# Peptides against a protein of PDB entry 3WG5, part 250

Target 1, 218 residues: chain A of PDB entry 3WG5
Amino acid sequence: LAKNIVYVAQIKGQITSYTYDQFDRYITIAEQDNAEAIIIELDTPGGRADAMMNIVQRIQQSKIPVIIYVYPPGASAASAGTYIALGSHLIAMAPGTSIGACRPILGYSQNGSIIEAPPKITNYFIAYIKSLAQESGRNATIAEEFITKDLSLTPEEALKYGVIEVVARDINELLKKSNGMKTKIPVNGRYVTLNFTNVEVRYLAPSFKDKLISYITD
Target 2, 218 residues: chain A of PDB entry 3WG5 as posed
Amino acid sequence: LAKNIVYVAQIKGQITSYTYDQFDRYITIAEQDNAEAIIIELDTPGGRADAMMNIVQRIQQSKIPVIIYVYPPGASAASAGTYIALGSHLIAMAPGTSIGACRPILGYSQNGSIIEAPPAITNYFIAYIKSLAQESGRNATIAEEFITKDLSLTPEEALKYGVIEVVARDINELLKKSNGMKTKIPVNGRYVTLNFTNVEVRYLAPSFKDKLISYITD

## One batch from the design tools (peptide; made by RFdiffusion4, then SolubleMPNN)

Design b2_p25_4_s3 (from b2_p25_4, 10 letters changed)
Fold by OpenDDE base, seed 4:
Structure b2_p25_4_s3 (fold): chain B 218 residues (1-218), chain C 218 residues (1-218), chain A 25 residues (1-25)
Amino acid sequence: as target 1 above (218 residues)
Amino acid sequence: as target 1 above (218 residues)
Amino acid sequence: APVLEPITFADTGEKSLADAKKKAA
């Protein structure tokens, strides 16, 4: 039986394979406790596409709803963060945050210039991001434009365009606004109606490993 | 009930967060079928430490034995690949392969020179690799030297020093030699005795996604 | 691997350099 518990965990910095570990650990804890949901407070400039895809897959395999919350104000779900958000059960953003800028690159040259991804890769990620948007009932046109135009949106724009589901200032407002919403993707084969009535909020701290890797990747 | 099935999948190239997806997918398939084990044919020059740690964790969480097989001849389990191997239930190497060279780096400078990891990071990975070796009953001294001396070993050396468990030319020889061995780490809380008597070998192909990311990372 | 900005370069592998050098050449 689902406990009336919502977990909250923060993921900050670059999306790396370590970020996957963070997602996996946090989601697993929340799954083990049969939480109503987990909220991931996300602040990322982006990162590795491979890590991103793993994180998306881990979210999609979650036994509980995973809410991506772009938080705090000033945070972003940039690049890989947008894909993660689009792969999640619900997206929220705090005022003063951003989402988008999803154009894949191969890396940086010696001079710090971007090495552009070949059209093959760009097209792959266009297809991928569109699929995430479509599967989640979000705006696939804007999702494509996150790549093709390197588009970045405010919370208000993202909400308006149907990219995200909630704009909220804090966890309490998020819980209030998302209460009764259906997940945008299925949880264990069904769309879940979120029930945040009288929930206990439990904060998860980063592990020592999480802290160390975040410190190294920053 | 475990079916007398052994899955075999190949993971080649850089260890990235996508490589995690490959591991996760392959292990999950094998878990779903209650395979006796999965053999991962590994050929990697290394990659991201974060991805490596996730892969190790995913292996450790496997419901079935995960055998890392450094294959084919000429392949390596270099750097991150060594950590993955040391985190696995059994390590095999084909003749003419290598393992080791685990020194962490921060990356490459504009001129392509290595940016050395600070002692803090190096020491972290020394502790980490030693823990993997110790937990798996493998040579922790050599594991440390994979970092401190950037040591690389042949299969024969690795076997001699108790870093790996099997030297095998092919899957058939691997199955034969590993039959009756106990896993070096627990599977679901117990050390499993591998039973490869009259097993069906099932090869897993890379997904389209796997192929694409491998193609991009190569 | 395609990288979504920013790239984290924490790498333990020698070949990442070789590949980066090949792509920068």
Scores: peptide ipSAE 0.040, ipTM 0.247, DockQ to the pose 0.130; fails the geometry check
Fold by OpenDDE base, seed 3:
Structure b2_p25_4_s3 (fold): chain B 218 residues (1-218), chain C 218 residues (1-218), chain A 25 residues (1-25)
Amino acid sequence: as target 1 above (218 residues)
Amino acid sequence: as target 1 above (218 residues)
Amino acid sequence: APVLEPITFADTGEKSLADAKKKAA
């Protein structure tokens, strides 16, 4: 029987329009090859809200399941990364990672202090993050607290509170644990049951363009 | 005599397509109002290379001088920020800031180690950053070393080595010191002499969209 | 714009420009 393909790609660093392009490229490759899923190994401290919203939209429009995997140990899905995770079909975290800290800021002042977002903006993102949680059947109260309390969670806490679906040490454990799970949001209008019984793992390298862009911005 | 306007806007965080949108919006506003210049107060650790290249292109296409000001103290124009600065009409830095560290990376490995860019990518960005330095009459040797040695400089070193044009503590000192300087690259095909003798400083707030995007990605 | 601490991310803006052109069309 032809092996189902699972793609794995890494996205690390700030969420930017380039990050959107990476997500779009990776998902498009996986869609074109009719992959069972794509796993995005995510390590981000956050980034731009518009890029994040576009990434969430791109994930929601995916023809295949998109799994966000906060990996490796020491990685975070902080701020924008949390929104992206909550907008995905499945969230996994490696032990020693974190999720949360979603409080929007406008930037930094002359003294390096954070310029707080006005209540209107904060409330917009509270509503947005709660909607992502609700749409995915995840903990909307905790999603709000990621903003209002700048809450950060361990994988174990996030799993316990129903924010994420899987804690896994590596790709093999992730595939094993997520096998037979339903996606938390629809794929092409339907909730999909993940089938990782006979899969080939294929790593996507950054394109020359992605590598170039990461270089210039790293 | 009608006051010439100088716009000041802040761009902080990772260089992303959203950062491009911020640059584009801010420069467009300043262009529409026929400002003498726009000052971008920059604090970035880096970001996406494509977004950076687009930002550089947008700056080079500006109808008015774009001044990159690494500000406040403690800020950096790291990696992508250095490229943006080198692509601008004038670079200023506040005391206690940094510039450089431009080595491209592909991302991070499973163990959190940096995945190095292949020589082809590194060499591309060496050529690119050297071209920016050469086009602006800045130190191309140091520009290369920002990559090959991952060199970071203080404002005083950067000024001494001919990487930047101004060290200034604040906007008023920046305007005073840069008054009468020629742009390091052309504006609309001509090198412009900055005239800050009778200027009004106007701060641009982030748009609601910019604030929203920054929130989601922070 | 909310600023994030040193995170270097590589985006090739060609698609963002293409998408921006598509949205403007």
Scores: peptide ipSAE 0.023, ipTM 0.264, DockQ to the pose 0.076; fails the geometry check
Fold by OpenDDE base, seed 5:
Structure b2_p25_4_s3 (fold): chain B 218 residues (1-218), chain C 218 residues (1-218), chain A 25 residues (1-25)
Amino acid sequence: as target 1 above (218 residues)
Amino acid sequence: as target 1 above (218 residues)
Amino acid sequence: APVLEPITFADTGEKSLADAKKKAA
């Protein structure tokens, strides 16, 4: 029986238009091979909101389950990374990681203060992040607090509060714990039960472009 | 009389090994043309400590004055960016920007808490940042507090406390205000008086590689 | 576009800046 394939790829650094290209490339490869899922090992401090929204949309349009795995220990899904995670089919976190701190800013003001987003923008992102949480059956109150309180959570807290689905030390533990889980959002209009029994793990190497990007964003 | 040349280049995004390559390329171009100075328009949230230390060393080895300009409004010289700035011949900030927050971390812990750097690492960076401040005749107490208190400053505060030398809205105001200033560290073993009278400003375009990097780090 | 400022929790303290900045906002 053809082994179910699970792809694993890393996305590290700032969320940019090129991060979109990385997501698109990785998901497309896994879609073309009819993978059971793709796991994205995510380590991001955040980034551009436009790129983030495009990434979320690309994940939602995926023909296969997209699992966001905040990895390795020491990594984060901060700001834009939290939105991306909330837009995905499953969220996992490694011990050692964090999620949250989603308050949008316009940048830094003259006085080193954050240029606060106008209330209109903040409210837009509150509505957006709550929508992502609600659509995925995750904790919308905590999702809002990621903005309103700049809340950051541990994997254990995020699991406890129903923001994420799995805490796992490595890919093998992730596959073991997520086996038999339903995706939190539909794949091709259906909630999929993940089948990680008898899977082959394939690592997607960064392209030369991705290596250059990671070299640039590392 | 051959116009004194001032180069201007942008470095945006995470401090990485490629950010070192960008600094090296830009400074090398300006050195080869015997420029009066190079201005680096810096916008960074921070990044890798190893890359940062290499960048500081490259700046200190420059044959020409290297001016770090936190620009545009909305930008920051955060964390690693502050170290880079403190290692430079002159620091300027645009209205709208920030500097500081230099506490080293090892990453994010399992519980979303920062993996605090062991006291040994924190103390190393305290000593390092204080050294940069002292060598440049800048406020070493505030430099330490960038770590110990995660202090962030406005341009006005940073100027007031003797962390930076110039607040300027644009390159023209920067050149005007910094004209006749001495570099805060030596160039080829000598403190240089900047001469921005009758200069030609040349913008260094990002290479395709730099554009790809900025596209990745934007 | 609004920047979801990375709470860059970089190894050199980006996270503390982002957190401090987000707390200051």
Scores: peptide ipSAE 0.034, ipTM 0.253, DockQ to the pose 0.116; fails the geometry check
Fold by OpenDDE base, seed 1:
Formats: structure tokens, sequence, C-alpha cells
Structure b2_p25_4_s3 (fold): chain B 218 residues (1-218), chain C 218 residues (1-218), chain A 25 residues (1-25)
């Protein structure tokens, strides 16, 4: 029997309009090959809200399950990364990673201090993050606290509180643990049971453009 | 029996004078074909108040029911989008979407801070949004709080509080749930019972102009 | 530090107010 394909790609750095292009490219490749899923190894400190929202939409429109995997150890799905994760079909985290700290800001002042977002913006993103959590059957109270308390969690805490679905050390453990799980959001209108029996793992390399932009934004 | 036609179109991005032209074009096409309704898939962060008010008037003058559907997941009917929704014949939201954050502003300063609207402008829009809610039999208290508290809601909250009529994952679920509902405002002076039995769904593609403008305003 | 930049909300410029007043009249 032909092995089911699972794609793995990495997205690292700030969430920008270019990060959307990366997500779109990776998911499109996996869709074209009728992959069982794509795993996105995510490591981000955050970024732009507009790009984040577009990425969430692109994930939601995927023809295949998109698994966000906060990886490697030391990585984070901070700020915008948390929203992206909560918008995905399954969240996994490696030990030694973090998730949260989602309070919107307008930017940084010349002295490096945070320019606070007005309540209008903060309340918008509270509703948005709660909606993502509720849709995915994840902890909406904690999702709100990612904003209101600037909360950050370990993988174990995030699992315990029902923010994420899997703690895994590597791709093989992730595949093993997530095998037979249902997606937390629909794929083409239906919840999919992940089938990671007899899989071929294919790594997608970043394009030359991806490498160049990561270099500029890092 | 010839299938009743339901048109579906998408409006995404900032509310501008060009967004009015999109609404007008879409509704006009559906009117010309004597459609049972048009569903506008709306995703907007807001925009211009003048354009918003013109769009509301165009919806109110429609010869057919106009359903505002906050879609896809991750979309919002923020700010101007909320006013548009409240001015429509039926509001639906997909899971993972939001509505609200309607406080008027004069713009952004050079440092990215909000320039607050004077009380006179704020009070004008409080009266306006309350009027839209009252006319449509929706929660006018919450509509006011969209301004006074910069409130934003999930689909489930919005449904619970009587701001919207339907939560639906897709067009098919929307049609199923809204079948037999009365419009929340009149169509040609009468409340219409929606008939989504044996319907043909026709998608309206954005014009070349619509695509170009979306690209410029995003 | 984590960053999440804002989105654009409804603007009520002078023109928008003037147009709103014309419609309310």
Amino acid sequence: as target 1 above (218 residues)
Amino acid sequence: as target 1 above (218 residues)
Amino acid sequence: APVLEPITFADTGEKSLADAKKKAA
C-alpha cells in the first residue's frame, strides 16, 4: 500500500506578509500531493496581526490537516504564534517550548518601551482569540488570559489546561501520539481522524526567497 | 420546478467608497435575477463611516434579502462591518469569527496612537447604531456597548445576546438554519420569509476592479 | 518581546461627519 505522506516544514521568525506566503506555499504543496497532513514546526516571537489573521484563514481553508508544532526545544509560539496555533487542526509542543503572551501592542517607542493598544484593539483580539479557542474546543478562558494577563504556558501546562493536544519530543513521537486523533477543527467541513500508520515523512525546505526574508527579518 | 437562486459574494478588506460599489454591483445582479437572497461573505476590519452609511442604505433599499455572513473562520465584521451587519436582513457568523469594536475615531497619529473622536461624533454613532439594532429587532444595548465599551463578541455570544440570528460553519448550514426565518428588516416594505428549499447557489466572483482595489487597500 | 500590531478600525474623518450630517438632515 502506498505510504500516506506527511509533510513537515519550518516557519521561524516574525509573522509578516511573507510568512503568509510561506504557509500558503507549504500547505498548497501538501494539498496537491493529497498528504495525510502537514506539520508546521513553528518558532515565532510574534509579528503583524494582519498577517496572522490571514495565516489563520489559510489554515482554516486547508484541504488537509495542518498541525502546528512548537519546535525545537527553546522555541515559542508567542503572541501571533499562539493565535495561529489556536486556529489550527492540532497543536503540539516540544518540551522546553512556550505559548502565549498575546496582548496586542501598537509597537515600540524610541526608548524601547511598549506603546499600549487602546481597549478597542485589545477587546477585538480578546473576542478573536476566544473564538478560535471555542471553535477548536480549546480552553477559551486561558486563551483570554493570554491577553488580559499576558499569560505564557509551558507545554505541560498548556496540555493540562486544554490549550494544546500533544506534547512530543520529536516528529516521530508527534506522529505516534497524534495517530487516531480527530482534528480540533474541520477539514473541508468534517473532522478528520489522523492516520499516521505507515507514513512517509517529507521535509519541505525553505525556498531561496524564504531564506532571504528570514535573514532580513531576524 | 426551477430552483430558487441564492447568490453568494465575498467582500473583504477595508470599507471604502469602492466597497460600496461592490455591494451595489452584487446586490444589483441578484435583484436582476430575482434571487431568493444574496449572501455576502464579509471580512472587514472597518473603514470609512461615509462608505459604511451608504452601504447600509444600499442594503436597506435592496429588492431582495441581503444576508451578511461573517466568513470564513478568522474573519470579522469589525467596526464599520458591525454597522453593515446590523443594517442587514439577516446576520450569520461562522465559528472563529468576531463582531463589534465600533467606537468612532478620527484616525491615527504619526506615532500610531488613536485620535479620539469628540463626544458629538461618538454620540451620533451611538444613536445611529442603536437605531439599526432597534429597527432590526436586535440587541440595542449591546450595539451601544460596541461603541461605549469597544465590545467585541464571538458568534456564540452574539447569538446569545440577540445581536445575530445564525451561527453556521458554511453556506449549506447557513441555508439550512435560515430556511423559514423572517428577515429582520423589511424587503420592499414587508418582512420576507426565506425559502431555501431546492436552491441553486451561485457564486459571484469579484470583478477585476474589485481584486485590484482589495490589493491596494490591504 | 512578543508583538501583535493593530488592525484598522472605522475612521470618522471630517468628510465622513459632513456626509453623515447631510444624510441626517
Scores: peptide ipSAE 0.038, ipTM 0.307, DockQ to the pose 0.183; fails the geometry check

Design b2_p25_4_s4 (from b2_p25_4, 12 letters changed)
Fold by OpenDDE base, seed 5:
Structure b2_p25_4_s4 (fold): chain B 218 residues (1-218), chain C 218 residues (1-218), chain A 25 residues (1-25)
Amino acid sequence: as target 1 above (218 residues)
Amino acid sequence: as target 1 above (218 residues)
Amino acid sequence: GPVIEPITFADTGKKSLEDARKKAA
């Protein structure tokens, strides 16, 4: 019986237009193979809002479930990473990771101080992050506080408050715990029950272009 | 008599965090040599707002006059490039160039369509661009229309409407025409009269890092 | 076309965590 395939790919670093290309490439490969799901191991301090919004849209248009996994221990889904996670079909975190700190900024001054976003921009992203939480059946109050209080949560807190769905130490534990869960947003108009009973895990490597850009931007 | 030095550097392509590093490096070199001015030959379709705002701030903190020169013919200071120009000590354009088209967008959708910025963001940048125009004694009404009407101007129109200070075919004509002009914003708290009577022109080349990033991002 | 991308969330989660810890203290 053709084993159901689960893809795993890593996205690390700042969220940029190049990060969108990585998401698009990885999801496209998994779609072409009719994978059961793709797991994106995410570790990001944040990044660009435009790229973030495009990534969220790409995830929402996926033909297969996209699972965001904050991994490894010590990783974060900070700022833009939280939005991406909240826009996904399932969120998992490894112990020792973090999620949140979503206050938008315009950038950094020459002295390294934050240039604050105007209230109008902050309010836009409050509305946006709340919509992502509401659409996915996650805690919209906490989502707002990720901005208004610059809140960051542990995996255990995030699970407790209904921000995420799974705490898992590794891919095997993630597959085991998420097996039989419904996606938090629809796939092709339907909420899908994840089936990880007889799966083959396939790892996607970064392209040469991906490696080159990470080397230059990191 | 030690000839007064004018530096010339080129910045081409999208405005990014790397573009900020280019501006910072070029201006720093010119500051260290106590140059009479630095001329930045600018050709950009636009880019990131955070990088743009940081670049404007870096220009405003310069110890020497920073002249933006939209060059060569066919070049543009579009979107973010217009903001940078309006934040500078003097703006020049070559014949056959353009300035304007400053409507902010959040990005591009997967289908290549523009994701419109919410009114709150648009209004923020209207206020910002008007402030740059007002502070520099340039046409704030036209600056607003760069956003509200997505207006683009020729060099002759931009000069006529008081958006820019000089139309020049080349560096020599620019130096000749701008000689004796006062900077449109202060340098170290004072409006400086440009002295280009006995100047040595020095060209700054892009660093290896600059070349590498342009090769990857273009 | 001309693009102004207004917002970066480049708050290094570390600084936000440190600032959040400082405000919570």
Scores: peptide ipSAE 0.042, ipTM 0.345, DockQ to the pose 0.496; fails the geometry check
Fold by OpenDDE base, seed 4:
Structure b2_p25_4_s4 (fold): chain B 218 residues (1-218), chain C 218 residues (1-218), chain A 25 residues (1-25)
Amino acid sequence: as target 1 above (218 residues)
Amino acid sequence: as target 1 above (218 residues)
Amino acid sequence: GPVIEPITFADTGKKSLEDARKKAA
């Protein structure tokens, strides 16, 4: 009986156009192989809003479930990472990770202070993040507060408040806990029940280009 | 009967990318030698958040228990050091040491005053530190107050409040008191019972590079 | 466009400890 494949890939660092390319590449590989799902181990402090929005769209257009896993311990899905997670089919977090702090900014001043976004931009992202939460059946009030209060949550808090679906220490526990769960958004128009019974886990490594870019942006 | 080895190394000064390299090197040596544990004698006033987070991750990925020991008397696990400790398998403090004061800052102004971090950053680190505490079964309320109140604690207070596990005057007392304790976070997915019966203590010295860098940054 | 900038630089609490040390001396 052909073993269902689950791909695992890591995305670390700032969210940029290059990060989009990584998402696209990884998801495409998993789609081509008719994988049961792809798990993205995410560790990001945030990044560009445009890249983030494109990544969300790419995830939502995926032909297979995309699981965002905030991993390893000490990692975060901060800022842009939160939007990406909220736009995904399932969110998992490892203990010792965080999610939130989604307030948009225009950048940093010369003194390192934040240049605040105007209300128009802030309100846009409030609407956007709430929409992601509502679409996925996640807590839209908390999602809004990720912006309005720059709220950040632990895995336990995020689970409790209905922001995420799974707390797991590793891939094995994630597969075990998420087995039989339905995706929080559709895959090809259908909510999919995850089947992680008798799966083969395949790890995808960054391309040479991905490594080089990460090195430059770190 | 092959004696279990416990490595001891010192990390002193600001937390930087070079400090990460020291942690990585020391832990790697201990892992390669299948040590029972490594004890890091830590004395830091704090440092960079990025380096700190990487260090926490490296500790949590360790194949052997990593014990953070705030030592010698007069030392501190201040700021970044607190996060590192909270991310470790066991925290010990010598009498006359301190832990806490974890409020993030953006830097210093020309007049030497602190440039405060915006709520976005502060809330991020609140979530992060609480997550570390919760994961390790340590006092998350106090961990939060390390930021919100810039709280600092004595070893006795930290022990009392469930922030740390051991107060010890020296390595021998630390080994004695921690013998039979379970790690506060998993090692390779398992909570390990420390066995310091009939151990050989090996001290690791800084590399030449480590010494040079410390000299430059001190 | 709007930027959700990364949280890149935070120094944790160095001055508060220095101040606390000064008060304890």
Scores: peptide ipSAE 0.050, ipTM 0.291, DockQ to the pose 0.154; fails the geometry check
Fold by OpenDDE base, seed 1:
Structure b2_p25_4_s4 (fold): chain B 218 residues (1-218), chain C 218 residues (1-218), chain A 25 residues (1-25)
Amino acid sequence: as target 1 above (218 residues)
Amino acid sequence: as target 1 above (218 residues)
Amino acid sequence: GPVIEPITFADTGKKSLEDARKKAA
């Protein structure tokens, strides 16, 4: 029987416009091959809000399920990473990872102090993150608290509170646990039941460009 | 006779991941409507290299011609904007605009001084910008000098040196002058002859999100 | 061109800045 394909790719570092390109490239490849899904192994401390919003939009426009997997252990989906996760079809986390800390900031002062975002901006992102959570059937209250309390959660907590769908140690466990799950947001207007019973895992390597940009942004 | 549609949209401000989203949204709309082209009125001081590269890629993947129009008078396609322009199917500039100043920087120090990019990065972007120019049949020597000399050009100079294709005061003049021109890069693998003889101009407004992000980044 | 300071989110920017400082030392 022709094996369904699951792509796995890594996105690491700050969320920037380049990160968007990575998402776009990876998802496009997976779409072209009519993959069962793409798993994005995400490790990010956060980044730009605009890039984040674009990534979310790109995920939501995907013709295939996009699974955000906070991986490896020690990784985080911090700040912008949380939004991206909440905008995806399924969220998984490895043990020893974290999610949250979503309070927006305008930047850093010369002394390295955080320049706080005005209430207007903070409130915008509260509404936005709540929307992502609600649309995906995830915990919107916790999503708000990711901002208002700058809350960070463990995988166990995130699962417990209904922020994420899977805790998995590796790709194989992720595939096993997510098999038969419905996507939390539609794919091409339909909630898809994931089928990982007879899949081939294909790893996407970063392009030279990806490597270079990651090097520059890190 | 059913009028061909030309879309016009504006992108203003720093090149960020959000700017990518704007490009993507605008181009997607125009693609969906099988527009003759989309004209992006660009005014940017520059921005992030990663976002820029993504935008270039998105333009190059467009199913329709994307015309970068440095507009209005007083606008610039500075730094990242130049790369975007060089990656497009046609470049136009209004009188009183500028293009160039493409030297990459790592950022700004606490005192506002520029942190210079190491030669490795600078050389990378030299190769990149030259590639864009060469692929589009534009002046690669000048493209290099946009970096090495931090060169900025007027529309007249840019046209003279073969960096851009059109100098136009407004959209109507742009359409008139660009009518019958071939795209400088392929559209779906083919160089397209622009046909603006019987077109309806449709303006795309920024989304609420676009407005908000522009407000935040300005 | 002007590097736009990323609108970063709170806790992660500090680490990024620290990492940047570590690379700059």
Scores: peptide ipSAE 0.024, ipTM 0.256, DockQ to the pose 0.178; fails the geometry check
Fold by OpenDDE base, seed 3:
Structure b2_p25_4_s4 (fold): chain B 218 residues (1-218), chain C 218 residues (1-218), chain A 25 residues (1-25)
Amino acid sequence: as target 1 above (218 residues)
Amino acid sequence: as target 1 above (218 residues)
Amino acid sequence: GPVIEPITFADTGKKSLEDARKKAA
């Protein structure tokens, strides 16, 4: 029996238009090979809201399940990363990672202080993040508090509160624990039951461009 | 029996004079083919008030029902998009989308801060948005609060409060749920009952110009 | 720190241009 493929790719750094291109490329490769799923190892402090929203859309338009895995230990799905996770088919976190801190900001002043977003923008993102949570059957109250309280959670807390689906130490544990789970949102209009029996894990390497940009931006 | 046609077109990005041209082109094509309706998949953060008002007028002058569908998941009908939706014959939203945040602004300062509109302008748009809601039999109190509180709603909230008519995951569900509904405003002076039995869905591709502008502006 | 740059509802055609330039590069 031909082995089903699960792709694993790494997305690290600030969420930008380039990050969108990475998501698009990785998901497209996995789609083309009719992969069972793609796991995105995500480590981000946040980034641009526009890029984030585009990434969420790209994930939700995926022909295959996209699993956001906050990995490795020490990584975070902070700010924009939380939105991306909440927009995905399944969220996993490794021990020692974090999720949350989603309050939108306009940027930083010359002195490095945060420029607060006006209520208009904050309210927009509250509605947006709540919608993502509600759509995916995740804790919308906590999603809102990611903004209103700038809340950050551990994997154990996030699991306990129903923000995420899996705590896993590595890819093998993730595959084991998520096997048989339904996606939290539809794939091509249908909730998919993940089947990670007899799968080949294929790692996608960053492109030369990916390496260059990460080198420049990190 | 000849299949009735429903057109689907995408409008994404800021509301500008170019966006008006897109609406005009798409609606005109659908009118020329005597379509049962056109569905506009709308994803906008807002834009220019003048363009928005022109778009509303163009929609209300349509010879066929214009359905504003906030789609895909992650999309929004923010600010100008809300006015456009409230001015349309039917509003649908996909899960994971948002609507609202309609407080008018004069623009952004050099530091990116919002320049508030004076009370005169705000009051004008309060009256305008309430009129759109009242005309369409939608929640005028919420419409006002889209401005006064800069309120943003999920699809479920918007449906609950009577702002929108349909929550739908995709075009097929939208057609199914909206079948037999009356338009919320008249088409050619008459409230039209939507008939989506035995319809052919025809997607309108962006023109070369549309692609170019979206490429430049996105 | 976590930065969610608000989607400026502002028609800053500039951001779109910058994003387009970044895609073209």
Scores: peptide ipSAE 0.030, ipTM 0.273, DockQ to the pose 0.159; fails the geometry check

